# Ledger of designs, part 62: peptides against a protein of PDB entry 3H8D

Target 1, 122 residues: chain A of PDB entry 3H8D
Amino acid sequence: DMKRQQRFFRIPFIRPADQYKDPQNKKKGWWYAHFDGPWIARQMELHPDKPPILLVAGKDDMEMCELNLEETGLTRKRGAEILPRQFEEIWERCGGIQYLQSAIESRQARPTYATAMLQNLL

## One batch from the design tools (peptide; made by RFdiffusion4, then SolubleMPNN)

Design b2_p14_2_s3 (from b2_p14_2, 4 letters changed)
Fold by OpenDDE base, seed 2:
Structure b2_p14_2_s3 (fold): chain B 122 residues (1-122), chain C 122 residues (1-122), chain A 14 residues (1-14)
Amino acid sequence: as target 1 above (122 residues)
Amino acid sequence: as target 1 above (122 residues)
Amino acid sequence: ALSLEEILANETAE
């Protein structure tokens, strides 16, 4: 939709197991989100010690951010918003194209900007 | 259009009169562009010693960038791409909302993402 | 998956 902004965000996190460790012992992960308008289209988590987590709307709704964009406060968090390519580069590296494609083919994915772009690419 | 990326760019420029001066005597301006897909939707120029220049598609085509996005090389220029808010903040400060609104009302503006967003705001 | 709220809360606490 011409009227929906594609916005991307990234915030760091510390593993629960590291929360009470000394700073030098805290391994940082990264939480990523793609919002197609007010609703999340893709979510991705880079973990320091396990495989990336990839999530797409429709298929993974139960595991994804349930808040709309405004509710998240991400737009008001300094430095959280990133350029599309800063998201896509990691998404691609983590196998996001294949993941979303499989979700589309299995009819699990909800139509989003991301699904439309992928279908244009193929 | 859901299939059109909204991309924003900013690059510095030096006034022609300062081109041959010492670096400390070169007052820098800033060139801004909003591309709605491959085509420019808005252009803005911050000058060190004169009022800002605001340009919108349809009305100001003769004064705006005539290259499509790929032809500009901006996507390949390191650090040129900026976040939407980094453009919009300056656009608003320079009176861009009123400028675009007037262009719409006079039926001079070409429909773009920018015109659609403005119409949603009003 | 991690909750955004927990991530933000933990970041603020650090």
Scores: peptide ipSAE 0.163, ipTM 0.612, DockQ to the pose 0.425
Fold by OpenDDE base, seed 4:
Structure b2_p14_2_s3 (fold): chain B 122 residues (1-122), chain C 122 residues (1-122), chain A 14 residues (1-14)
Amino acid sequence: as target 1 above (122 residues)
Amino acid sequence: as target 1 above (122 residues)
Amino acid sequence: ALSLEEILANETAE
């Protein structure tokens, strides 16, 4: 049911190789998630020194967050939740539309709010 | 210093797509890690429905465990720690020697106990 | 991909 609440989250991360470094030498990345109800639909990672990582439910399940929304604690984390457009803007710039489209066409994407919206767009 | 304590761990995981299923329908994977002192040197993931994932420090830092050994809590998790051979046996069967060797040759591997041992072997 | 749990743990530790 596409009536499920769509919620988006973002949290920063420091790459493992920088964990021991001084603060000025720790490059920051960003982890993004779109939850379609309790289940993740899309995940995206912006890294400081490599290409963005795009992940969609069905195709990339094993690389994505394995927790349901409640289990993540993201809803209780101050500053983690973001507006839909804050996710979509980055998603689009990273080639997310084409990535999801290809996953749909190859029949690898699990139907989600995101797939439904894309199908309305195209 | 290669005098650091080498410790190996394994924990099971359930793929995200199976989180809602009955226990009999949850396919189990396995997450393995080799810590060279406090820092991870190798990581390996056995999945029920896709090829093994092999990761080595330096080359794959951003895909590997970001926590130092103490932070993981693995040392305090009953049943998590395994013997070296329990890791190495799987590592070898998954092509780990060749993977690490290639990472060394391409100058992408960070020197660890694992790289030192391989260099002694070859 | 990065583990959410590890990301959160690292953030807390920093």
Scores: peptide ipSAE 0.160, ipTM 0.545, DockQ to the pose 0.279
Fold by OpenDDE base, seed 1:
Structure b2_p14_2_s3 (fold): chain B 122 residues (1-122), chain C 122 residues (1-122), chain A 14 residues (1-14)
Amino acid sequence: as target 1 above (122 residues)
Amino acid sequence: as target 1 above (122 residues)
Amino acid sequence: ALSLEEILANETAE
């Protein structure tokens, strides 16, 4: 709903194994986050050499960003914020709908904007 | 809901009175649009020398963009698409919530994502 | 999963 602002972010990363390689050999990954108000609702990681990582609040709290939105500094990082569709398009391609749906069905997903929207879709 | 993509756009305009002035004398206005799927739900215009114009689907159809999203070419215009909050922040400052609420209460507003979100907020 | 702090730190180092 309009009571909490939905904000999406994306930042690139270089995998630890490539940190000391020449720039041309540093394969880039992408870290994505969906914040439902101050709290993260979904996180997603695109890696250059392994399957994407999908994470949803409640189920994956211990693997997700533990900082609230203000603590992350993402709102102040130029170029980090992305459009909702820029997140959702990748989320869907990575099987995020099925992942979140399964988390809801198993009662592992914490209620978020993401869970509410999915329930409206289905 | 997730069934229709919400997309927001902003483009500048120069008022007709300034069209033939020197660049420094062209006062810029801003044209904003919220599309609920293919159809416009809200439109807003910031003018340099008059009050903002707020428009909502149903009530103001004849004053709003008559093109569906694809027809506008906005999705293909680099820099036109904006974040939801970039629209909402201005919308709120201009009294958009009250404007849409009044349109709903008078049964002039067509049901859109905007009306649904407002009803969740109130 | 990667920590945001680690990602941001590495980016700053680039």
Scores: peptide ipSAE 0.165, ipTM 0.637, DockQ to the pose 0.415
Fold by OpenDDE base, seed 3:
Structure b2_p14_2_s3 (fold): chain B 122 residues (1-122), chain C 122 residues (1-122), chain A 14 residues (1-14)
Amino acid sequence: as target 1 above (122 residues)
Amino acid sequence: as target 1 above (122 residues)
Amino acid sequence: ALSLEEILANETAE
């Protein structure tokens, strides 16, 4: 349902390889999530040393966050929530539009707010 | 090569839903890894509130740790390394033998120390 | 892909 609340989150991470290094040698990545109501619609990872990872519901279910929004605790994590555009800007720069389009065309994507918006855009 | 060092690790995690609760209300899960030389052969997750997750190389590559052993930093994490039997006991209790066998039979499993041992056992 | 649990655990350990 398009009436579900769309909420976006971002949390930083440090690569396991850098976990025990001095702070100045810890390169940050970013983990992003888009929730369409209680369930994740898109997930994205910006890594400091490899290509971005883009994931969409239906196609990438086994790789994506399995918890509903309330179970994640993200709504209770200070500063984790971001504006829609703060997610979309990165998503678009990382080729997310093409990735989601391909998932729709291959009939792998579960219908979400993201698929609906894309199908309206194209 | 069967001469590669077999190393096993376990790290705890707390469910995101319990992250902000009092310590007594944080139920722990456990993440396990078996490395066959520098690369992961098996991964396993014990969750406090859902069935165990079993993963094997070749079949579950996209869900498993993508870093080689040295990149994980696990060898540098105090108390993370466990004995082989400490992994195997849990693996067997969680149906890992059958899971890996099925992955071999379906030709999805990458040959590892784990597949070799299983094929010798059966 | 990274698990949320691992990310959050690592952040807490920082």
Scores: peptide ipSAE 0.146, ipTM 0.519, DockQ to the pose 0.265

Design b2_p14_2_s4 (from b2_p14_2, 4 letters changed)
Fold by OpenDDE base, seed 1:
Structure b2_p14_2_s4 (fold): chain B 122 residues (1-122), chain C 122 residues (1-122), chain A 14 residues (1-14)
Amino acid sequence: as target 1 above (122 residues)
Amino acid sequence: as target 1 above (122 residues)
Amino acid sequence: ALSLEEILANETEA
């Protein structure tokens, strides 16, 4: 739906294992989200000590943020919103295109802006 | 064309009349651009002492940036790129929807992402 | 995957 605004967000996190460590020993990860209108289309996590986590709507609903965009408060959080390319560059590097393509082919991906864009690219 | 990346930019300018004034007396304007792929689709100028200037591709080509996106160097200028909503919010406040709609109705607007989005919204 | 709520609750850590 070309009428839906595509919005991207990124927030840092400290892994649970480092929560009570001294600041210098807290390794930072990054949590990314792509919202297709009010609903999340893709989620991605960059961890300091394990492979990235890639998630797509339909396939990974149970592992993704369950809140709609307004419920997250991300639109009101200063510095959380990022440019589309800031998300896509990391998504591509992490193998997101192949991941989403596989989800589409297996009919697990819910139709989103992300699936539509991929189908136009290929 | 859903395959073309929509990119938005904002850069400040000082009006010519203030170029040689002390820094505290230089009133800042803002120059905005929407690129639909390599080509500009919309341009907007916020001036400190006159009404905003709105420009749309096809109608206002002679008054708009004549460089393609790569030629502008905007993609390489730190802090120049902005979020779509940062452009659209100002565009709407300045009467951009009505301006573009009128350009479409008069058949002066070149087909762009901007014209397509407006036609979907209305 | 991490919950957004947990991440935001611990934001002061990062």
Scores: peptide ipSAE 0.161, ipTM 0.619, DockQ to the pose 0.534
Fold by OpenDDE base, seed 2:
Structure b2_p14_2_s4 (fold): chain B 122 residues (1-122), chain C 122 residues (1-122), chain A 14 residues (1-14)
Amino acid sequence: as target 1 above (122 residues)
Amino acid sequence: as target 1 above (122 residues)
Amino acid sequence: ALSLEEILANETEA
């Protein structure tokens, strides 16, 4: 609603298999989150060596960040917050529209800003 | 509402008196805008040599940007869009909270995301 | 999916 901020975050990660390698051998991934107010609406992971992971609230709650926005500390982490388009561009490239649409159609998605916006687009 | 994006922009300006001076003699100001969906909710101007200008929808419509967001071209201007906090930090420093609050109390402010958020804060 | 806590804990190497 009007009272919920849409906030987007991105942080890099090193895959577990590379954590103990030399820096030049550490392939970096990116963890993305969209928070609709205090609660995560979408999560996305860009991996260096496997397909992207797309997650949407309601359907994928068990695999998504369980912390509310304040608990994550992301709002206090310098450089973590990104513009909406910086999230959406990657989301679109990874097939996020289709993924969320399918979750809506199967009645698995929890209503969020993301679901509402998608329904406005279709 | 849930369907309106909150978008923030900042662009530099050169004051009229400096437009014809050498580059080193041009003092730069900053123009800020908060758009609640297609319509401006708040405008702010940082001047190099005078007090900040604060403007809120409803009260200051005659002095604010009259273009809708798409008409401004700001969404297409590289580097113009900023994070909410980059706007709010300056807004707060300039006394924007008190300015908007006074506009609400005097019944001059048009309801926007900004007014709603302020009312949630108080 | 990766846990946020693990990602943040190892960020010094990222």
Scores: peptide ipSAE 0.160, ipTM 0.609, DockQ to the pose 0.512
Fold by OpenDDE base, seed 3:
Structure b2_p14_2_s4 (fold): chain B 122 residues (1-122), chain C 122 residues (1-122), chain A 14 residues (1-14)
Amino acid sequence: as target 1 above (122 residues)
Amino acid sequence: as target 1 above (122 residues)
Amino acid sequence: ALSLEEILANETEA
């Protein structure tokens, strides 16, 4: 069996509307990515002032990171890579299981490590 | 395809001979484990005063951790879990690629995520 | 969704 490396990343962001505000007025969000081999499988955004955004490959390709992992530079960014559970804990809290399940049921999700794991779980 | 979670751990150890020495005289080693799902796939020990020990499932079962991942309590030990690359970097430096390759060639290695990845690499 | 490029350009150190 061919295996792909599962890698997870997190980077903070400041809302575009807050970019030029004083530092104390810049509310932070968090951008998360799960890469299944070279390509993104899941993306997630924790916003300080609106609901989380959950995205899965196949369904949300146009909204997700379009670069392969090496192109992102995330592997070279200090502190960007996180443990799988650090991603999954947030993913689960944000309703990611249900979101991906629905994408599978609607036949919109591209098969990834994430879909395989969910199919193992259910 | 059934997928298994790959998880990596590191814990320090003190040599038995140093257990009762003053703190400044306790040389630290490092114990590493790679779990492919519930079972260990690779184990590694960095010793302060002798060559690294490399162990792979199938070949070295009698010398490796015999507990499944949940039984180890490693998932509940703060700071024990490490990133895949934190394991792989040391594994590679210690000659782990050659060690596992030799175990595969001699038909001693149990198929794991590690063997599959190596077979993808070579 | 935010672009990675925008996020990296406006990233905070915290």
Scores: peptide ipSAE 0.168, ipTM 0.622, DockQ to the pose 0.737
Fold by OpenDDE base, seed 4:
Structure b2_p14_2_s4 (fold): chain B 122 residues (1-122), chain C 122 residues (1-122), chain A 14 residues (1-14)
Amino acid sequence: as target 1 above (122 residues)
Amino acid sequence: as target 1 above (122 residues)
Amino acid sequence: ALSLEEILANETEA
């Protein structure tokens, strides 16, 4: 049901290799998630020193957040929730449209709000 | 210092796509870690429906456990700690020797107990 | 990909 609430979240991270370093030497990345109702539909990671990671439900389940939305605690984390456009803007710049499209065409994407929206766009 | 205590852990996981299913329909994977003192040296994931994932410190930091050993709580989790051979047996079967060797040769592996042992082997 | 739980556990360092 595409009536499910779409919610988007972002949290920063420090790469493991930098955990012991002084603050000025810890490069910051960003973890993004799109939840279609309780279930994650898309995940995206911006890393400071490697290409963005794009993940879509169905194709990349094993690499994505395994918790449902309530279990993540993200809804209760101040500053974590972001507006849809704040996710989509980065998603598009990282090639997310093409990535999701390819996953749909290869029949690897699980139907989500994101797949439905893309199908409306094309 | 190679005098650091080597500790090995294994925990099961259920893939995200199966979280909502009945227990009989949840395929189980296994997450393995080798800690060289407080820091992870190797990580390995056995998945029910895709190839094993092998990760070594230095090369794969971004994909590996970010927590030091104490922070993971693994030492306090009953049944999580395993014997060295229980890790190594699976590691070898999954091609871990060649994987780590290649990471060393490409100068991507961080020196750990594992790299030292392999260098003694080879 | 990064674990959400680990990211959250280390968020104070970010």
Scores: peptide ipSAE 0.156, ipTM 0.536, DockQ to the pose 0.378; fails the geometry check

Design b2_p14_3_s2 (from b2_p14_3, 4 letters changed)
Fold by OpenDDE base, seed 3:
Structure b2_p14_3_s2 (fold): chain B 122 residues (1-122), chain C 122 residues (1-122), chain A 14 residues (1-14)
Amino acid sequence: as target 1 above (122 residues)
Amino acid sequence: as target 1 above (122 residues)
Amino acid sequence: ALSLEEILANETDA
């Protein structure tokens, strides 16, 4: 099996409802992505006012980024790329392990680096 | 094949000859490591006064870190872990691709993530 | 889920 590069990204976002508010009233969220080679494997959103959103390839394709990594421009965005642990720490805190496990058990998860790592962990 | 986590580290070093000099006269080098799971796959040293040293698993085992990743304490050292590209950029500039390729061709390189990626590139 | 395009477009240079 061809080994693919694992790359992780984080960008802040302002809620649509806060876009036209004064800068001081803009609550920031964080958008996270894990790319297994060219394609997204996991996505996560930390919202300031609602539960985290966790998304995994196969199960949540329609809600996840459709662009390949190069098309996203994330590799060219300064400060967007983060360490694997910077993603995983948040993923774990948000219940990502259980979420991905359930997706595997229900046969909804597309095989990725993330699914393989989880299968090796359990 | 069980997918292993790829982790990269960088730490500064002071030349032994400069250890007892005034802080202003200490030329810093940089020690780099790529770990493929628990074991080192590549090592690189940037020296202030001599050519870079490139080392790859299998060929240069005796000159490389003998400790597994956890034993190194690098994962617990603040600021030591770097992004893959931060390693690869320097590796490429130092001729690491050609070095690893030669090690593969001479059958000296131990199979690692690095060798697999190079084989896929070429 | 938020679209990446929307996030990038609305990213304030903060």
Scores: peptide ipSAE 0.156, ipTM 0.616, DockQ to the pose 0.568
Fold by OpenDDE base, seed 2:
Structure b2_p14_3_s2 (fold): chain B 122 residues (1-122), chain C 122 residues (1-122), chain A 14 residues (1-14)
Amino acid sequence: as target 1 above (122 residues)
Amino acid sequence: as target 1 above (122 residues)
Amino acid sequence: ALSLEEILANETDA
């Protein structure tokens, strides 16, 4: 509802395979999260060497961040918070609309801001 | 509600008195807006030479932006959109909490995301 | 998917 803040975060990561390589040989990925209030609604990972990972609440709970927003510390991490569009642009490019829609249609998605917005879009 | 996007904007302005001065003599202010969906919820102006101006929907409608969010063109203006905290930090420093609270108590404030959040804070 | 904790622990500023 209007009482829940929609907040978006992005942090870089080095893939496990590159963690022990020289810096110039480390390919960065990007981890994204959308929090609908304290709860994660969407998670996304841009990998340098494999397809994006898209995750939506309800369907992918076991693979998503289990922490409450405050528990993540992301709100206190400088440079982690991004504008909604900075998330959505990547989400759209990665096929996030289709992914979330499919989760809704299969009754796997938990209702979130993201599901509501998508339903408004259709 | 959760269907309304909370969006925040900031743009610089030159005070009228300085508009015709040399650039080095122009003191910039900052115009801030919080949109609760298409409607402005809060407006704020940081002036270089006078107290901040705080405005809230319902109370200050005659002094606030009359344009719908889309009509403002702010969504299309590069660098105008800011993070919620970038607005709230200034809002708090300027006494925005007290201002909005007083507007609520006097029954002058229109219900917005901002009023709801403040009521959650109290 | 990577855990947030792992990502944060191995994050680099570069």
Scores: peptide ipSAE 0.156, ipTM 0.609, DockQ to the pose 0.649; fails the geometry check
Fold by OpenDDE base, seed 4:
Structure b2_p14_3_s2 (fold): chain B 122 residues (1-122), chain C 122 residues (1-122), chain A 14 residues (1-14)
Amino acid sequence: as target 1 above (122 residues)
Amino acid sequence: as target 1 above (122 residues)
Amino acid sequence: ALSLEEILANETDA
């Protein structure tokens, strides 16, 4: 049901190769998630030194968060939840619309709130 | 130092799309790790419905386990630790030798026990 | 892609 609550989250990460470097030498990335109710619909990773990674449910399930929303603990993590526009703005900049559209057209995307919204846009 | 203890681990995973299906409908994958002392040197993922994923330190740091060995808790997980041959047998079958060799030749591999052993083999 | 669990664990250790 598309009446499920849409929730968006962002958490920073340090790349593994920098984990034990001095703070000045740790490059920060950002991990983003869109949950369509309890299930992840989109995931996005901003890396400091490589292209952004875009992932959509159905197509990229094996590379995405495998936990349901409650299991992630994200809802209990202070500062993790973000507004929809904070996700969508970055998603659009990273080519997320085209990525999701291609996944729909190739019949690889699982229907989600995100796919429904895109179909209403196109 | 190549005198670091080499430890190998394997844990199963269920793909996200199957997480809430009946047990009969959950396809199992396998996650493998080789730790060169506290640091991961190689990671390997066997998926039920896509090609195996091979990852080597230096080249694939952003896709590999970010935790040091102690932080993973793998050493405390019953049945997680495997014998070296149990890792290497699968690694070889999946083309791991060629993958690591290419990473060395392209100067993308971080020197590890694995790279040293391969160099002794060629 | 990065594991959420590992990302969260790293934040805690930082």
Scores: peptide ipSAE 0.146, ipTM 0.534, DockQ to the pose 0.279
Fold by OpenDDE base, seed 1:
Structure b2_p14_3_s2 (fold): chain B 122 residues (1-122), chain C 122 residues (1-122), chain A 14 residues (1-14)
Amino acid sequence: as target 1 above (122 residues)
Amino acid sequence: as target 1 above (122 residues)
Amino acid sequence: ALSLEEILANETDA
């Protein structure tokens, strides 16, 4: 549905193991989310010490943010919202296209803007 | 064509009459552009002392930026690229929906992502 | 995956 606003967000996180370390010893990760209207379509996590985590709606609902966009408060958090390409560039580098395509082919992916865009680009 | 990247930009300008004034006496305007792939789809200018200027591809080609996106250097200018909603919110406030709709109805508008989105939303 | 709530609660400007 091209009527829905596509919005992307990024927030940093510190690993639980680094929470109480000195600031210089805290390794930062990045949490990314793509919202297709009020509902999350994709989530991605860049960790400083493990492979990236890729998540897509339908397949990974239980592992993704369960809050709708308004409930997250992300739209009200300064610096959280990012450009679409800032999400997509990292998504591609992390194998997101292949991940989402596999989810579509296995019929695990819920239809979203992300699935529609992928199907249009292939 | 949903394969084309939609990119939005904003840059400030100073009125010609204020060019040689002290910085505190320079009233700033804003120049906005929407690129549908390499080609401009919409342009908008916010002026400090006159009504906004709205421009759409096909109708206003002679008054719009004639450079393709790469030629503009906007993608390489720090702080120039903005979120889609940062463009759309101002576009709506300035009467852009009515302006583009009238251009479509008069068959002056060139088909773009902007025309397609409007037709989908109405 | 990390919860958004946990990330926001533990956010520090280090």
Scores: peptide ipSAE 0.156, ipTM 0.613, DockQ to the pose 0.518

